# Peptides against a protein of PDB entry 2C5K, part 99

Target 1, 91 residues: chain A of PDB entry 2C5K
Amino acid sequence: EDPFQQVVKDTKEQLNRINNYITRHNTAGDDDQEEEIQDILKDVEETIVDLDRSIIVMKRDENEDVSGREAQVKNIKQQLDALKLRFDRRI

## One batch from the design tools (peptide; made by RFdiffusion4, then SolubleMPNN)

Design b2_p28_8_s2 (from b2_p28_8, 16 letters changed)
Fold by OpenDDE base, seed 2:
Structure b2_p28_8_s2 (fold): chain B 91 residues (1-91), chain A 28 residues (1-28)
Amino acid sequence: as target 1 above (91 residues)
Amino acid sequence: MIKAGKSLEELIEYFKERKEELKKLFEE
Protein backbone atom coordinates (compact mmCIF):
# COMPACT_ATOMS: atom_id res chain seq x y z
CA GLU B 1 0.00 0.00 0.00
CA ASP B 2 1.00 3.58 -0.54
CA PRO B 3 1.99 5.78 2.40
CA PHE B 4 -1.40 7.51 2.44
CA GLN B 5 -3.32 4.31 3.06
CA GLN B 6 -0.84 3.15 5.65
CA VAL B 7 -1.14 6.40 7.58
CA VAL B 8 -4.93 6.26 7.37
CA LYS B 9 -4.96 2.76 8.78
CA ASP B 10 -2.51 3.63 11.53
CA THR B 11 -4.50 6.74 12.42
CA LYS B 12 -7.71 4.78 12.77
CA GLU B 13 -5.91 2.18 14.83
CA GLN B 14 -4.62 4.88 17.16
CA LEU B 15 -8.09 6.32 17.58
CA ASN B 16 -9.57 2.91 18.24
CA ARG B 17 -6.97 2.22 20.90
CA ILE B 18 -7.67 5.51 22.61
CA ASN B 19 -11.39 4.88 22.42
CA ASN B 20 -10.89 1.58 24.17
CA TYR B 21 -8.71 3.26 26.76
CA ILE B 22 -11.36 5.87 27.51
CA THR B 23 -13.93 3.13 27.90
CA ARG B 24 -11.77 1.52 30.56
CA HIS B 25 -10.85 4.83 32.18
CA ASN B 26 -13.99 6.89 32.65
CA THR B 27 -12.31 9.27 35.08
CA ALA B 28 -9.64 11.65 33.94
CA GLY B 29 -6.52 10.86 35.90
CA ASP B 30 -3.39 12.73 36.75
CA ASP B 31 -1.06 10.21 35.25
CA ASP B 32 1.38 10.06 32.38
CA GLN B 33 -1.09 8.13 30.26
CA GLU B 34 -3.56 11.00 30.15
CA GLU B 35 -0.89 13.28 28.78
CA GLU B 36 0.15 10.67 26.27
CA ILE B 37 -3.43 10.35 25.08
CA GLN B 38 -3.55 14.09 24.58
CA ASP B 39 -0.32 13.89 22.62
CA ILE B 40 -1.72 11.19 20.38
CA LEU B 41 -4.87 13.19 19.73
CA LYS B 42 -2.74 16.17 18.78
CA ASP B 43 -0.65 14.00 16.50
CA VAL B 44 -3.81 12.74 14.84
CA GLU B 45 -4.93 16.31 14.20
CA GLU B 46 -1.61 17.13 12.59
CA THR B 47 -1.72 13.92 10.59
CA ILE B 48 -5.13 14.81 9.22
CA VAL B 49 -3.72 18.11 8.02
CA ASP B 50 -0.94 16.23 6.28
CA LEU B 51 -3.42 13.83 4.73
CA ASP B 52 -5.45 16.74 3.38
CA ARG B 53 -2.32 18.34 1.98
CA SER B 54 -1.38 15.14 0.24
CA ILE B 55 -4.83 14.96 -1.32
CA ILE B 56 -4.45 18.47 -2.69
CA VAL B 57 -1.22 17.42 -4.35
CA MET B 58 -2.76 14.24 -5.68
CA LYS B 59 -5.61 16.21 -7.23
CA ARG B 60 -3.07 18.10 -9.30
CA ASP B 61 -1.79 14.78 -10.60
CA GLU B 62 -5.31 13.66 -11.56
CA ASN B 63 -5.25 10.75 -9.16
CA GLU B 64 -8.25 8.45 -9.56
CA ASP B 65 -8.38 7.68 -5.83
CA VAL B 66 -8.85 11.27 -4.64
CA SER B 67 -12.57 10.97 -3.92
CA GLY B 68 -12.07 7.82 -1.93
CA ARG B 69 -9.21 9.37 -0.01
CA GLU B 70 -11.29 12.43 0.83
CA ALA B 71 -13.98 10.17 2.22
CA GLN B 72 -11.42 8.35 4.33
CA VAL B 73 -10.12 11.59 5.80
CA LYS B 74 -13.66 12.75 6.49
CA ASN B 75 -14.32 9.53 8.36
CA ILE B 76 -11.17 9.97 10.44
CA LYS B 77 -12.14 13.54 11.28
CA GLN B 78 -15.53 12.38 12.49
CA GLN B 79 -13.95 9.64 14.55
CA LEU B 80 -11.49 12.10 16.06
CA ASP B 81 -14.20 14.60 16.94
CA ALA B 82 -16.28 11.94 18.64
CA LEU B 83 -13.27 10.72 20.56
CA LYS B 84 -12.31 14.21 21.69
CA LEU B 85 -15.80 14.69 23.01
CA ARG B 86 -15.61 11.49 25.00
CA PHE B 87 -12.18 12.37 26.29
CA ASP B 88 -13.15 15.86 27.40
CA ARG B 89 -16.36 14.77 29.11
CA ARG B 90 -14.53 12.63 31.60
CA ILE B 91 -14.44 13.93 35.16
CA MET A 1 0.20 -1.55 11.59
CA ILE A 2 1.73 -1.59 15.02
CA LYS A 3 1.39 -4.68 17.15
CA ALA A 4 -0.94 -4.76 20.08
CA GLY A 5 0.52 -4.39 23.52
CA LYS A 6 2.69 -1.37 22.79
CA SER A 7 2.84 1.43 25.29
CA LEU A 8 1.26 4.74 24.42
CA GLU A 9 4.70 6.24 24.03
CA GLU A 10 5.69 3.50 21.64
CA LEU A 11 2.53 4.12 19.64
CA ILE A 12 3.37 7.79 19.38
CA GLU A 13 6.87 7.07 18.15
CA TYR A 14 5.66 4.54 15.63
CA PHE A 15 3.04 6.91 14.34
CA LYS A 16 5.56 9.70 13.90
CA GLU A 17 7.83 7.42 11.93
CA ARG A 18 5.07 6.37 9.59
CA LYS A 19 4.05 9.98 9.02
CA GLU A 20 7.45 10.64 7.50
CA GLU A 21 6.53 8.32 4.67
CA LEU A 22 3.41 10.36 4.01
CA LYS A 23 5.40 13.58 3.79
CA LYS A 24 7.13 12.21 0.73
CA LEU A 25 3.86 12.46 -1.14
CA PHE A 26 3.74 16.25 -1.03
CA GLU A 27 7.19 17.48 -0.06
CA GLU A 28 9.06 15.91 -2.94
Scores: peptide ipSAE 0.045, ipTM 0.555, DockQ to the pose 0.049
Fold by OpenDDE base, seed 4:
Structure b2_p28_8_s2 (fold): chain B 91 residues (1-91), chain A 28 residues (1-28)
Amino acid sequence: as target 1 above (91 residues)
Amino acid sequence: MIKAGKSLEELIEYFKERKEELKKLFEE
């Protein structure tokens, strides 16, 4: 499988898992899982930067139409932002 | 593919591995 698509897929899966966790935990906890979720969100944010960088390289080296990949990254950014909002709003 | 039932720590580690693989292929 295309490494780019694999990372996109895994990133979305991580975000979905966190979303499900937040649904089951509507109040902020003080357990280790809460900290791990926060770490994952940070990793996703960094991964989005890496995905954008990979698109730049693909444009330069392959001269391909990357509009589809850019749309995928945009979608992940939107998903992350929504999830961060849900995570931070919990009391 | 990330399997359901994995611990959060396992998911984090898997995700880091995939990200590193991406860097190796696309990092300038």
Scores: peptide ipSAE 0.042, ipTM 0.548, DockQ to the pose 0.050
Fold by OpenDDE base, seed 5:
Structure b2_p28_8_s2 (fold): chain B 91 residues (1-91), chain A 28 residues (1-28)
Amino acid sequence: as target 1 above (91 residues)
Amino acid sequence: MIKAGKSLEELIEYFKERKEELKKLFEE
């Protein structure tokens, strides 16, 4: 499988799992779990940077689906932002 | 894909491993 798509899928899956966790935990509680969630959110941010970097390189290859990949990253950014709001409102 | 049932720590580790594959796309 395309490494880009693999990372995109895993990123969205991670965010979905955290979203489900927040739904079950509307208030901050277990510090260890909260820290791990924060780590995942930070990792997603860094992953988005890497995805954007890869897209820049792929733009040099006319055979790449640049527009589709950019849309995927945009969607992940929106999902991350929404999740951050939910996460922060519990603090 | 990430398997269900893993701890958050295990998921983070798995995710980081997958990112290394992505880095090959832009570090050339």
Scores: peptide ipSAE 0.041, ipTM 0.547, DockQ to the pose 0.048
Fold by OpenDDE base, seed 1:
Structure b2_p28_8_s2 (fold): chain B 91 residues (1-91), chain A 28 residues (1-28)
Amino acid sequence: as target 1 above (91 residues)
Amino acid sequence: MIKAGKSLEELIEYFKERKEELKKLFEE
């Protein structure tokens, strides 16, 4: 598995972990855990930027077809956005 | 793949480590 796919996979797994946490914690009560989740969400956001940057480089320098990679990043963005909504609307 | 049983802090550190692999694609 190439580095790009590895990061994509790990990013999605992080988001899935958070999603499961939110499912079990519909009401915020563990402040330490909540802060850690917030940090992970921020890291995912930054990772998406890095993934986009890598796509630009691969397109430019390696002349690769990046349509598939762009679709993967789009999917992660959608997953992140949905998760942020779930996280923020909790009582 | 992230192993089950890790704390959130451990997951953060693991994730940061994995991101270094991506940097090789555009920083080197």
Scores: peptide ipSAE 0.044, ipTM 0.554, DockQ to the pose 0.049

Design b2_p28_8_s3 (from b2_p28_8, 16 letters changed)
Fold by OpenDDE base, seed 2:
Structure b2_p28_8_s3 (fold): chain B 91 residues (1-91), chain A 28 residues (1-28)
Amino acid sequence: as target 1 above (91 residues)
Amino acid sequence: MIKPGLSLEEWIEYFKERKEELDKKFLE
């Protein structure tokens, strides 16, 4: 198993689950649930930082082509940013 | 993998646990 790919997969699944929640809750709902979602989004953000760090190490120590992994992280970043906008714009 | 069919509270807790597990697998 490739831990990097597992993290990517689970991170995307987290974002998708939150996105589905927002779809079902177009207005800000229960404060506790909203706060917990914010915490998950923060954790995802930190996970992305870790993914980037790992790519740097892979490039440096293994001289491996990491373009695919960089593209994956970029995609997750875009997904996160879009989700944050949806989350914040709810009234 | 994220378990399907969980309530919001349930999958939030699952994510916390999974995050820790993935961190260990990834950083070790």
Scores: peptide ipSAE 0.132, ipTM 0.581, DockQ to the pose 0.053
Fold by OpenDDE base, seed 5:
Structure b2_p28_8_s3 (fold): chain B 91 residues (1-91), chain A 28 residues (1-28)
Amino acid sequence: as target 1 above (91 residues)
Amino acid sequence: MIKPGLSLEEWIEYFKERKEELDKKFLE
């Protein structure tokens, strides 16, 4: 399996899991788990940056089509932004 | 494939591992 695709898949899964956590915990707490999820969100953000960087590297190869990968990263960015908003808006 | 039923601690470690794999494969 393509490692890029695997990371994309894993990243989406992490976001989905956090989303599920927020669904089950719609009130923000002061526990360690909330902090750890916030850290995961930051890690996802950094991963997206790395994914973008990898695409830039791939574009240096004229024989490689990266349009699909760009769309995937865009989708993850949107998912992250929505999730961050949902996470931060909890009372 | 993504392992189901991970604890939060396992999530973190798994994610870090995947990020490191990305870096190794494409950026390092």
Scores: peptide ipSAE 0.075, ipTM 0.568, DockQ to the pose 0.051
Fold by OpenDDE base, seed 1:
Structure b2_p28_8_s3 (fold): chain B 91 residues (1-91), chain A 28 residues (1-28)
Amino acid sequence: as target 1 above (91 residues)
Amino acid sequence: MIKPGLSLEEWIEYFKERKEELDKKFLE
């Protein structure tokens, strides 16, 4: 499996696991776990930036999968945004 | 806990490693 797809998969897995955590912890705490989740979300955000950059690089060569990869990144962005809202809205 | 047997810090480190791999393969 190519590294791009692997990172996409890992990113989605991270977001899904955090989503499950938020579901189990619908009230926000101020413990170390909350801070670590925030760090993971930041890493995901940085990874999305890198994924976008990688697509720009890939466009230099003819690649039929570019549009598909753009759609994948868009999906991850939407997932991240939704998760950030859930994370921040907790009381 | 996000995943049994894996701390949140360990997940962060795992993700960083994957990010570095991405940088190596696509941004360089």
Scores: peptide ipSAE 0.082, ipTM 0.565, DockQ to the pose 0.050
Fold by OpenDDE base, seed 3:
Structure b2_p28_8_s3 (fold): chain B 91 residues (1-91), chain A 28 residues (1-28)
Amino acid sequence: as target 1 above (91 residues)
Amino acid sequence: MIKPGLSLEEWIEYFKERKEELDKKFLE
């Protein structure tokens, strides 16, 4: 198992779950679930930073072609940014 | 460029822990 890919997969799944939640809850609520989503988004953001750092290590120490992994992280970043926007724009 | 403070092997272990943390999060 490649832990990098597993984290990417889990991160993507969390973002998808948040996306589904926002779709079902188009109005912002003042409850524990809303706060939990905020926490997850923050965790995802931190995870992306870690993924980027790991790619730097792979390029430097292993001299690997990381283009595919860079593309994956880029995709997650875009998804995160889109979700943040959707989350914040809710009434 | 930000230099990571972990080796590749350390990052592998870190990501295993990160996976566990993420798996604990759920919405509905």
Scores: peptide ipSAE 0.109, ipTM 0.616, DockQ to the pose 0.180

Design b2_p28_8_s4 (from b2_p28_8, 17 letters changed)
Fold by OpenDDE base, seed 4:
Structure b2_p28_8_s4 (fold): chain B 91 residues (1-91), chain A 28 residues (1-28)
Amino acid sequence: as target 1 above (91 residues)
Amino acid sequence: MIKPGLSLEEWIEYFKKIEEEMKKKFEE
């Protein structure tokens, strides 16, 4: 199993779960849950940084075509940004 | 609470584990 792909998969799964939660909870009212979601979002953000770092390593040390992986990371970033917007807009 | 399977806290812990593993493998 490719750990890069596994992390991508896990990241998307986490974002989807949070997205579903936000759909069911359009009002921010549970402070503990909100904090936990923020923690997950922060973890996702840090994971994306790690994914980018791995791509840099692949480009530098292995001289591989990383266009596909770059596209995957871009997609996750877009998903994260959209989710952050949904999360923050809640009252 | 975010489900199914793991609680939100459990998912946080799991994700942190994944992050640590990735750092070990891919961090410069």
Scores: peptide ipSAE 0.089, ipTM 0.579, DockQ to the pose 0.051
Fold by OpenDDE base, seed 1:
Structure b2_p28_8_s4 (fold): chain B 91 residues (1-91), chain A 28 residues (1-28)
Amino acid sequence: as target 1 above (91 residues)
Amino acid sequence: MIKPGLSLEEWIEYFKKIEEEMKKKFEE
C-alpha cells in the first residue's frame, strides 16, 4: 500500500486509540498521561501538514485520487478537532 | 493505557517512526 494511505490509516488508529482512552477516562487525573496524549495530538497535527503538502505535489500530476485524498485529510482534521474538544472538556 | 502492552510514550515513538518513513517515501 502506498505511503499516503498507510499514514492516513495509522493516523486514524492513533486518534481512535486516544478517543477510546478519553472514553475510559472522562476526567483528567494523570498529568503525565495527559501530556503524552497532547504530544501525540501534536504529532497528528504535523502529520496532517505533511499530508496536505503531499497532496499539493500530487496535484501537479493531475491524479484522480487527489480529491479522494483531500477528503481523507478533511476527515482526519474533523476527527482531530472533535477529539481535541473532548479532551479539553474533561475536568 | 491506550493499547495493552504499549505505553503512551511508545505510541509517540511509533508515530514518529511512521512520519519519518513517510518523509522518506515522499522524497523518493
Scores: peptide ipSAE 0.086, ipTM 0.572, DockQ to the pose 0.050
Fold by OpenDDE base, seed 5:
Structure b2_p28_8_s4 (fold): chain B 91 residues (1-91), chain A 28 residues (1-28)
Amino acid sequence: as target 1 above (91 residues)
Amino acid sequence: MIKPGLSLEEWIEYFKKIEEEMKKKFEE
């Protein structure tokens, strides 16, 4: 299995689960899970950077068509940004 | 793939492992 696709898939699943959590917890609370979610969001952000790096390598060193991968990363970024907005706007 | 039964802490650990594996691929 392609590790890139695996990471993309897992990342999206994590973001979806966090989104569901936020839906159930519309207000910020003193829950240990809140900090864990923050950590996950940070890790996702860093993972996206890594995914971008891999795309650069594929494009440069392997001369691979990466348009599909770029679109996938863009989609994850949008999903992350939306989630961060929901998370931060909670009272 | 992230298993549905994992705790958030376990998810973080799993995610980090995947990320580390990816980083190794970039350096090789």
Scores: peptide ipSAE 0.109, ipTM 0.596, DockQ to the pose 0.050
Fold by OpenDDE base, seed 3:
Structure b2_p28_8_s4 (fold): chain B 91 residues (1-91), chain A 28 residues (1-28)
Amino acid sequence: as target 1 above (91 residues)
Amino acid sequence: MIKPGLSLEEWIEYFKKIEEEMKKKFEE
């Protein structure tokens, strides 16, 4: 099992769940649920930082081709950014 | 793995767990 791939998979699944939540809650609320989503988004952001760091380590220490992993992280970043924008634009 | 019917609180706990695991394994 590759921990990197596991985290990538889990992160994407979490982002998809948040996206579905936003779809069901298109109006910004003033409750604990909104704060919880913000916390999750922050955790995802930190996870992406860790993924980036892991790629640096793999390139340096393992000298392996990480282009595929870099593309995966890029995709997750784009998904996160789009989700954050959608979350913030709710009225 | 994400369990079916996961609450938001459980999401947070799961993310924190993942984050901690990533820090242990991949931070320089």
Scores: peptide ipSAE 0.091, ipTM 0.587, DockQ to the pose 0.051

## One batch from the design tools (peptide; made by RFdiffusion4, then SolubleMPNN)

Design b2_p29_1_s1 (from b2_p29_1, 13 letters changed)
Fold by OpenDDE base, seed 2:
Structure b2_p29_1_s1 (fold): chain B 91 residues (1-91), chain A 29 residues (1-29)
Amino acid sequence: as target 1 above (91 residues)
Amino acid sequence: FREEAEEQRKRLRESVEKLREETRKREEE
């Protein structure tokens, strides 16, 4: 079990769910779900900080290749940014 | 959506806690 990979997986699953929700709900409503999505996005942002911290610590050991993990985090950040854009552009 | 989202949030928080613990241990090395 790799905690980093598990976090990556869980984060992407969370973002995918929100993306699916936005697809089904192209307009912002008065639903509590909108606030929940905002909370989830905030949790993901904090998760990214934790992922980055783990990479920084790994970089202390030159024997550990962090390039793959950095790419994964970059991908998550891109996914998050795209999702935020979709979320905010809804009428 | 809410029920599933809450379950996933819980899972994510659990996995993050494991990562934080691993990171902390490495920082102490």
Scores: peptide ipSAE 0.686, ipTM 0.929, DockQ to the pose 0.931; fails the geometry check
Fold by OpenDDE base, seed 4:
Structure b2_p29_1_s1 (fold): chain B 91 residues (1-91), chain A 29 residues (1-29)
Amino acid sequence: as target 1 above (91 residues)
Amino acid sequence: FREEAEEQRKRLRESVEKLREETRKREEE
């Protein structure tokens, strides 16, 4: 599989897992899992940088269409932002 | 949760490494 698509898949699966955790744990707790989630969210932010770099390099080739990949990264950024909001608003 | 999350983090790290390598190779072309 294309490395870009694999990263997109793995990133979204990671975010979905966290989202499911937040759904089951609607209140913040004194749990090591809370810190791990914070670390994972930071890892996702760094992953987005790598995805964007990949797209920038692809744009050098006039024969390559990057619109689909740009939309995928935009979707991941939106998912990340929404998840951060849910995570931070828990009481 | 912990075990599944750690396996997912591992997979993501591995896939990111492959992407970085592909990007590096393409940058050098």
Scores: peptide ipSAE 0.686, ipTM 0.929, DockQ to the pose 0.892
Fold by OpenDDE base, seed 1:
Structure b2_p29_1_s1 (fold): chain B 91 residues (1-91), chain A 29 residues (1-29)
Amino acid sequence: as target 1 above (91 residues)
Amino acid sequence: FREEAEEQRKRLRESVEKLREETRKREEE
């Protein structure tokens, strides 16, 4: 499988798991899971940097279409931002 | 949650390493 697509898949699966956790825990907690979620969100941010770098390298070759990959990264960024807001707004 | 999250983090790290390797190889071309 394409390493880029595998990263996209794994990243979205991480975010989906966090989303499910937040759904079940609408009140902010003070436990190890809350800290782990923050760590995972940071890991996702770093992963996005790697995804963007890969796209930049692909853009060096004009024969490679990056529009689809850019859309995928944009979607991940949107999902990440939405989860951050949801996570932080919990009371 | 923790066990599942740790396994997912491991998978993500492994996939990111493969992506970084591919990216590096392309950068060297």
Scores: peptide ipSAE 0.686, ipTM 0.929, DockQ to the pose 0.926
Fold by OpenDDE base, seed 3:
Structure b2_p29_1_s1 (fold): chain B 91 residues (1-91), chain A 29 residues (1-29)
Amino acid sequence: as target 1 above (91 residues)
Amino acid sequence: FREEAEEQRKRLRESVEKLREETRKREEE
């Protein structure tokens, strides 16, 4: 598997898992799990930095089209932002 | 949730490490 695509997959799976948790837990409760989710979200933010860096490096080669990868990262960023909003709005 | 989430985090960390390695190799080209 392409490392970039594997990271994209694993990142989205992580976000989906958190999203499912939030759906089941509309009220903030279990502090330990809440903190873990916050840590996971930070890990995802760092992962996005790594994804962006990989794209920047690829852009050095004029023969490589990175538009597809850029779109994937954009999608992940949007998913993360939406999830963070849901997470923070819980009472 | 926690145990399964931790395994998922581990997988992500492993995949990220592979990406970082690939990126580093490309950067050095």
Scores: peptide ipSAE 0.685, ipTM 0.928, DockQ to the pose 0.920

Design b2_p29_1_s2 (from b2_p29_1, 14 letters changed)
Fold by OpenDDE base, seed 2:
Structure b2_p29_1_s2 (fold): chain B 91 residues (1-91), chain A 29 residues (1-29)
Amino acid sequence: as target 1 above (91 residues)
Amino acid sequence: FSEEAKEQKKKLEENVKKLREETEKREKE
């Protein structure tokens, strides 16, 4: 098992779940679930830091192509940004 | 959602730990 790929997968699954929740809840709530979503979004931001650190270390080794992993992290960042925008736009 | 989110968060944190440990190991070499 590749921890990097598993983390990518887990992160995307969490973001997808939040996205689905927002779809079902177009208005912001004042409950524990809203707070949990905020916590998850912050956790994802920290996870991205760990993913980037992993890539930086890989770049030190000339035999490892990181372009694919960089693309994956870029995709997660884009997904996160889109989700944060949707989350914040809810009235 | 809350219970499922908690399980996913726990899973993610465990795998992040593995990733970090791997990264730190390689970084120190």
Scores: peptide ipSAE 0.580, ipTM 0.896, DockQ to the pose 0.920; fails the geometry check
Fold by OpenDDE base, seed 3:
Structure b2_p29_1_s2 (fold): chain B 91 residues (1-91), chain A 29 residues (1-29)
Amino acid sequence: as target 1 above (91 residues)
Amino acid sequence: FSEEAKEQKKKLEENVKKLREETEKREKE
């Protein structure tokens, strides 16, 4: 098992679930689900830090190609930013 | 949604822990 790839997968699944929720809930609600989503988004931000740290450590070894992992993290960051925008735009 | 979110959050947290442990191990090598 590759923890990095598993985390990437799990993170994207979380973001996709939230995205689907937002699609079904275009207006922000004052409920526990909204709060949980905010918590998940914050957790994803911290997860990205862990992913980046992992890459930094790998980059110490010139024999390890990290370009693929960097691209994956970049994609997650983009997905997160887009989702945050959708989430925050809801009134 | 809440129940599903909690379960997957738990899964993510477990795997993040594994990632962090792996990273810390490599960092110290």
Scores: peptide ipSAE 0.580, ipTM 0.896, DockQ to the pose 0.917; fails the geometry check
Fold by OpenDDE base, seed 5:
Formats: sequence, C-alpha cells, structure tokens
Structure b2_p29_1_s2 (fold): chain B 91 residues (1-91), chain A 29 residues (1-29)
Amino acid sequence: as target 1 above (91 residues)
Amino acid sequence: FSEEAKEQKKKLEENVKKLREETEKREKE
C-alpha cells in the first residue's frame, strides 16, 4: 500500500481513538493515559510535517495531482485542532 | 488504552519511516 495513504489512515485512527477516550473521560486526569494522549498529539503534528513534505515533493512534478492529498492533510489538521481544543478544555 | 495506543504508535512510526524514505528518494531525483 501507498505509505502516504497508510499514514493518513493510521493518523485518523489514532485521533478517533483519542476522541472516543475524551468523550468517556471529560475530566482531565494525571495518569499514564493522559500523558500518552499528549505524546500522540505531538507525534501527529510531526507526522503532518512528513505528509506535507511528501506533498511538496510530489507537487514539484507538474504531472502529479496533489489536490486529493492536500485535502486529506487539511482534514487531518482540522481534526487535530478540534481534538486539541477538546483535550485542553476538559475540566 | 495505553496498550492499544502503544501499538498504534509503533505502526504509525513504521509507516512514517517508509513515507520519509520514499519522499527523500523522490527529492533527490
């Protein structure tokens, strides 16, 4: 499988898992799970950098359409931002 | 959660590595 698509899929799965966790745990805690979530969110930010770099390289070639991939990354960024907001707003 | 997260993290990092290697190869071409 295309590494780009697999990374997108894996990233979305992680974000969805975290989103579900936050839904069940609306109160911020000081446990291993909270720390792991924070680490994953940071890793997702770094993963997005790798995804963007991949797109930039593809975009260098005029014959490669990157619009679909750009939309996918944009969607991930939006999902990440929304999740970070939910994570930080927990009482 | 932690066990699943750890497995997902490992899988993601493996695929990110593949992506980065592919990107680097293309960049040099």
Scores: peptide ipSAE 0.578, ipTM 0.896, DockQ to the pose 0.895
Fold by OpenDDE base, seed 1:
Structure b2_p29_1_s2 (fold): chain B 91 residues (1-91), chain A 29 residues (1-29)
Amino acid sequence: as target 1 above (91 residues)
Amino acid sequence: FSEEAKEQKKKLEENVKKLREETEKREKE
């Protein structure tokens, strides 16, 4: 498995874990776990930048199809946005 | 949760590093 796919997989695993946490904790907390989740969400945002950069470089080569990778990044962005919304709307 | 999250973070960081290095290599070619 190439680094891009591994990063996608790892990112989705982190987002899923956070999603499960939010499901178990429907009220916002002020503890170390909440802060760690916030940090992970920021790290995911940075990871998306790295994923996009890799796609841009691939697009420079006319022989490389990036449509699948673009779809994967789009999916991660959507998952991140949905998760951020769930996280922030908790009271 | 915290310990597992830290482990996942470390794993992701390592793979992001590999991705970035690969990207940088391609950029220079």
Scores: peptide ipSAE 0.578, ipTM 0.895, DockQ to the pose 0.940

Design b2_p29_1_s3 (from b2_p29_1, 13 letters changed)
Fold by OpenDDE base, seed 3:
Structure b2_p29_1_s3 (fold): chain B 91 residues (1-91), chain A 29 residues (1-29)
Amino acid sequence: as target 1 above (91 residues)
Amino acid sequence: FSKEFKEQRKRLEESVKKLREETEKREKE
């Protein structure tokens, strides 16, 4: 796989695992695990920036189609937003 | 838990590093 696709894969896997964690831990806690989840979410936000930068550079080349990659990033953003909402709603 | 998540974070970090390097390379071309 190319680096972009690998990042997409790893990012989605990360978010999926967090989602599963939230399912098992529907009540918020003040422990190291909760803090680590928050850190991971922040890392994903930064990862999205890197993905977008990659796409911008690709768009500079008129011969490269980025529509598929843009859709993938959009999907990740949506997944992240949904996950953040779930995470923050916990009592 | 922590071990699994940390390992996954590391994998993502490594993949992002490769992406960033590729992006920077292309940006300068």
Scores: peptide ipSAE 0.687, ipTM 0.925, DockQ to the pose 0.907
Fold by OpenDDE base, seed 4:
Structure b2_p29_1_s3 (fold): chain B 91 residues (1-91), chain A 29 residues (1-29)
Amino acid sequence: as target 1 above (91 residues)
Amino acid sequence: FSKEFKEQRKRLEESVKKLREETEKREKE
């Protein structure tokens, strides 16, 4: 499996795990788990930067079609944004 | 909880490392 697809897979798994956690914990807590979730969300943000960089490099070659990969990254960004909203809005 | 998240973080870290290496290699070509 190519590195890009593996990263996409692992990122989505992380986001899904957090989403499940938020569903089970709809009130914000002051524990180690909450801090770890915040750290993971930050890691995902940085991962997206790496994904975008890889696409930029691919786009340097005009003969390479990156539309599929761009769509995947867009989807991850949407998932992350939705998750951040859910996480931050908890009381 | 912690074990699962930590394992996933480790997996992602490793996959990102490979992606960065590939990207950096291509940038230099």
Scores: peptide ipSAE 0.687, ipTM 0.926, DockQ to the pose 0.870
Fold by OpenDDE base, seed 1:
Structure b2_p29_1_s3 (fold): chain B 91 residues (1-91), chain A 29 residues (1-29)
Amino acid sequence: as target 1 above (91 residues)
Amino acid sequence: FSKEFKEQRKRLEESVKKLREETEKREKE
């Protein structure tokens, strides 16, 4: 298994799980789960840094096309931003 | 439900570890 693709998969699955949580908890709370969601969002932000670093290393080799991976990371960033907005704007 | 979050978080951590190891190896290559 490609480590990059596995990280992408696991990251998106984590974000999807949070998205489902927000759907079931459309009002902001102050419980342990809310805190864990915040921690997971930070984990994803750090994961994106790791994904970007791997792409930078690939760019060092001109024979490797990184456009597809860059698009995947961009998609994750967009998903994260949308999720953070949804999470923060809950009443 | 918290258990599911924790398990997924652990899976991601393990995946990231492998990615970092690969990246570091390639950086020094």
Scores: peptide ipSAE 0.688, ipTM 0.926, DockQ to the pose 0.925
Fold by OpenDDE base, seed 5:
Formats: C-alpha cells, sequence, structure tokens
Structure b2_p29_1_s3 (fold): chain B 91 residues (1-91), chain A 29 residues (1-29)
C-alpha cells in the first residue's frame, strides 16, 4: 500500500461525496451538515499541503520521477476549486 | 449521511497520518 495513493483516493472520494451533496442540495442550508462540508473542504486543503510536502521530499532525490504525482495533486486542486465554486454559488 | 461524512473524514485522517510518517522518515534520511 502506497500512502500517497491512498490519500489521493480518500481525498477524491470525499470531494465526490461533497459534490453529490451539493447536487442534492442546490440551496444553502443552515445546519450541521453545511458546517461539516466547510470543515471537510478545509481538511482537503490541508491534505493537499501534505501531498505537496511528500512530493518535495521525493524531488530531493534526483533518481525519482514525481511528474505523475504532481499531475495527481494538480487534478485534486482543480477538483477542489471547482467544488468550492459550486458550493459558494448556492443561494 | 453525516455518519458517512464522518467516517470518510476519519479514513482520510488516518491515511494522511501514514503519509506524513513516510514523508518525515524520508526527509530525515
Amino acid sequence: as target 1 above (91 residues)
Amino acid sequence: FSKEFKEQRKRLEESVKKLREETEKREKE
């Protein structure tokens, strides 16, 4: 088991769950679930920091290719940004 | 649904912990 890949998987699953929630709840609520979504989004932001740190350490080793992992993190960042836009656009 | 979110958050937290441990280990080498 590769910890990096597991984090990527878990992060994407969480973002997908939020995306599905937004689809089912097009209007912003004022309950514990809405607050939890905000917390999860912050958790994902912090997770991305950990992913980037991992890549930085890998890049220190000249004999290790990190391009694939960088692409994965880039994709997660894009997914997060898109999700934030959807979440904030809700009335 | 809230339970599902909480369980997923817990899984992510655990996986991140493992990643941090691996990263820190490699960083010190």
Scores: peptide ipSAE 0.687, ipTM 0.926, DockQ to the pose 0.906; fails the geometry check

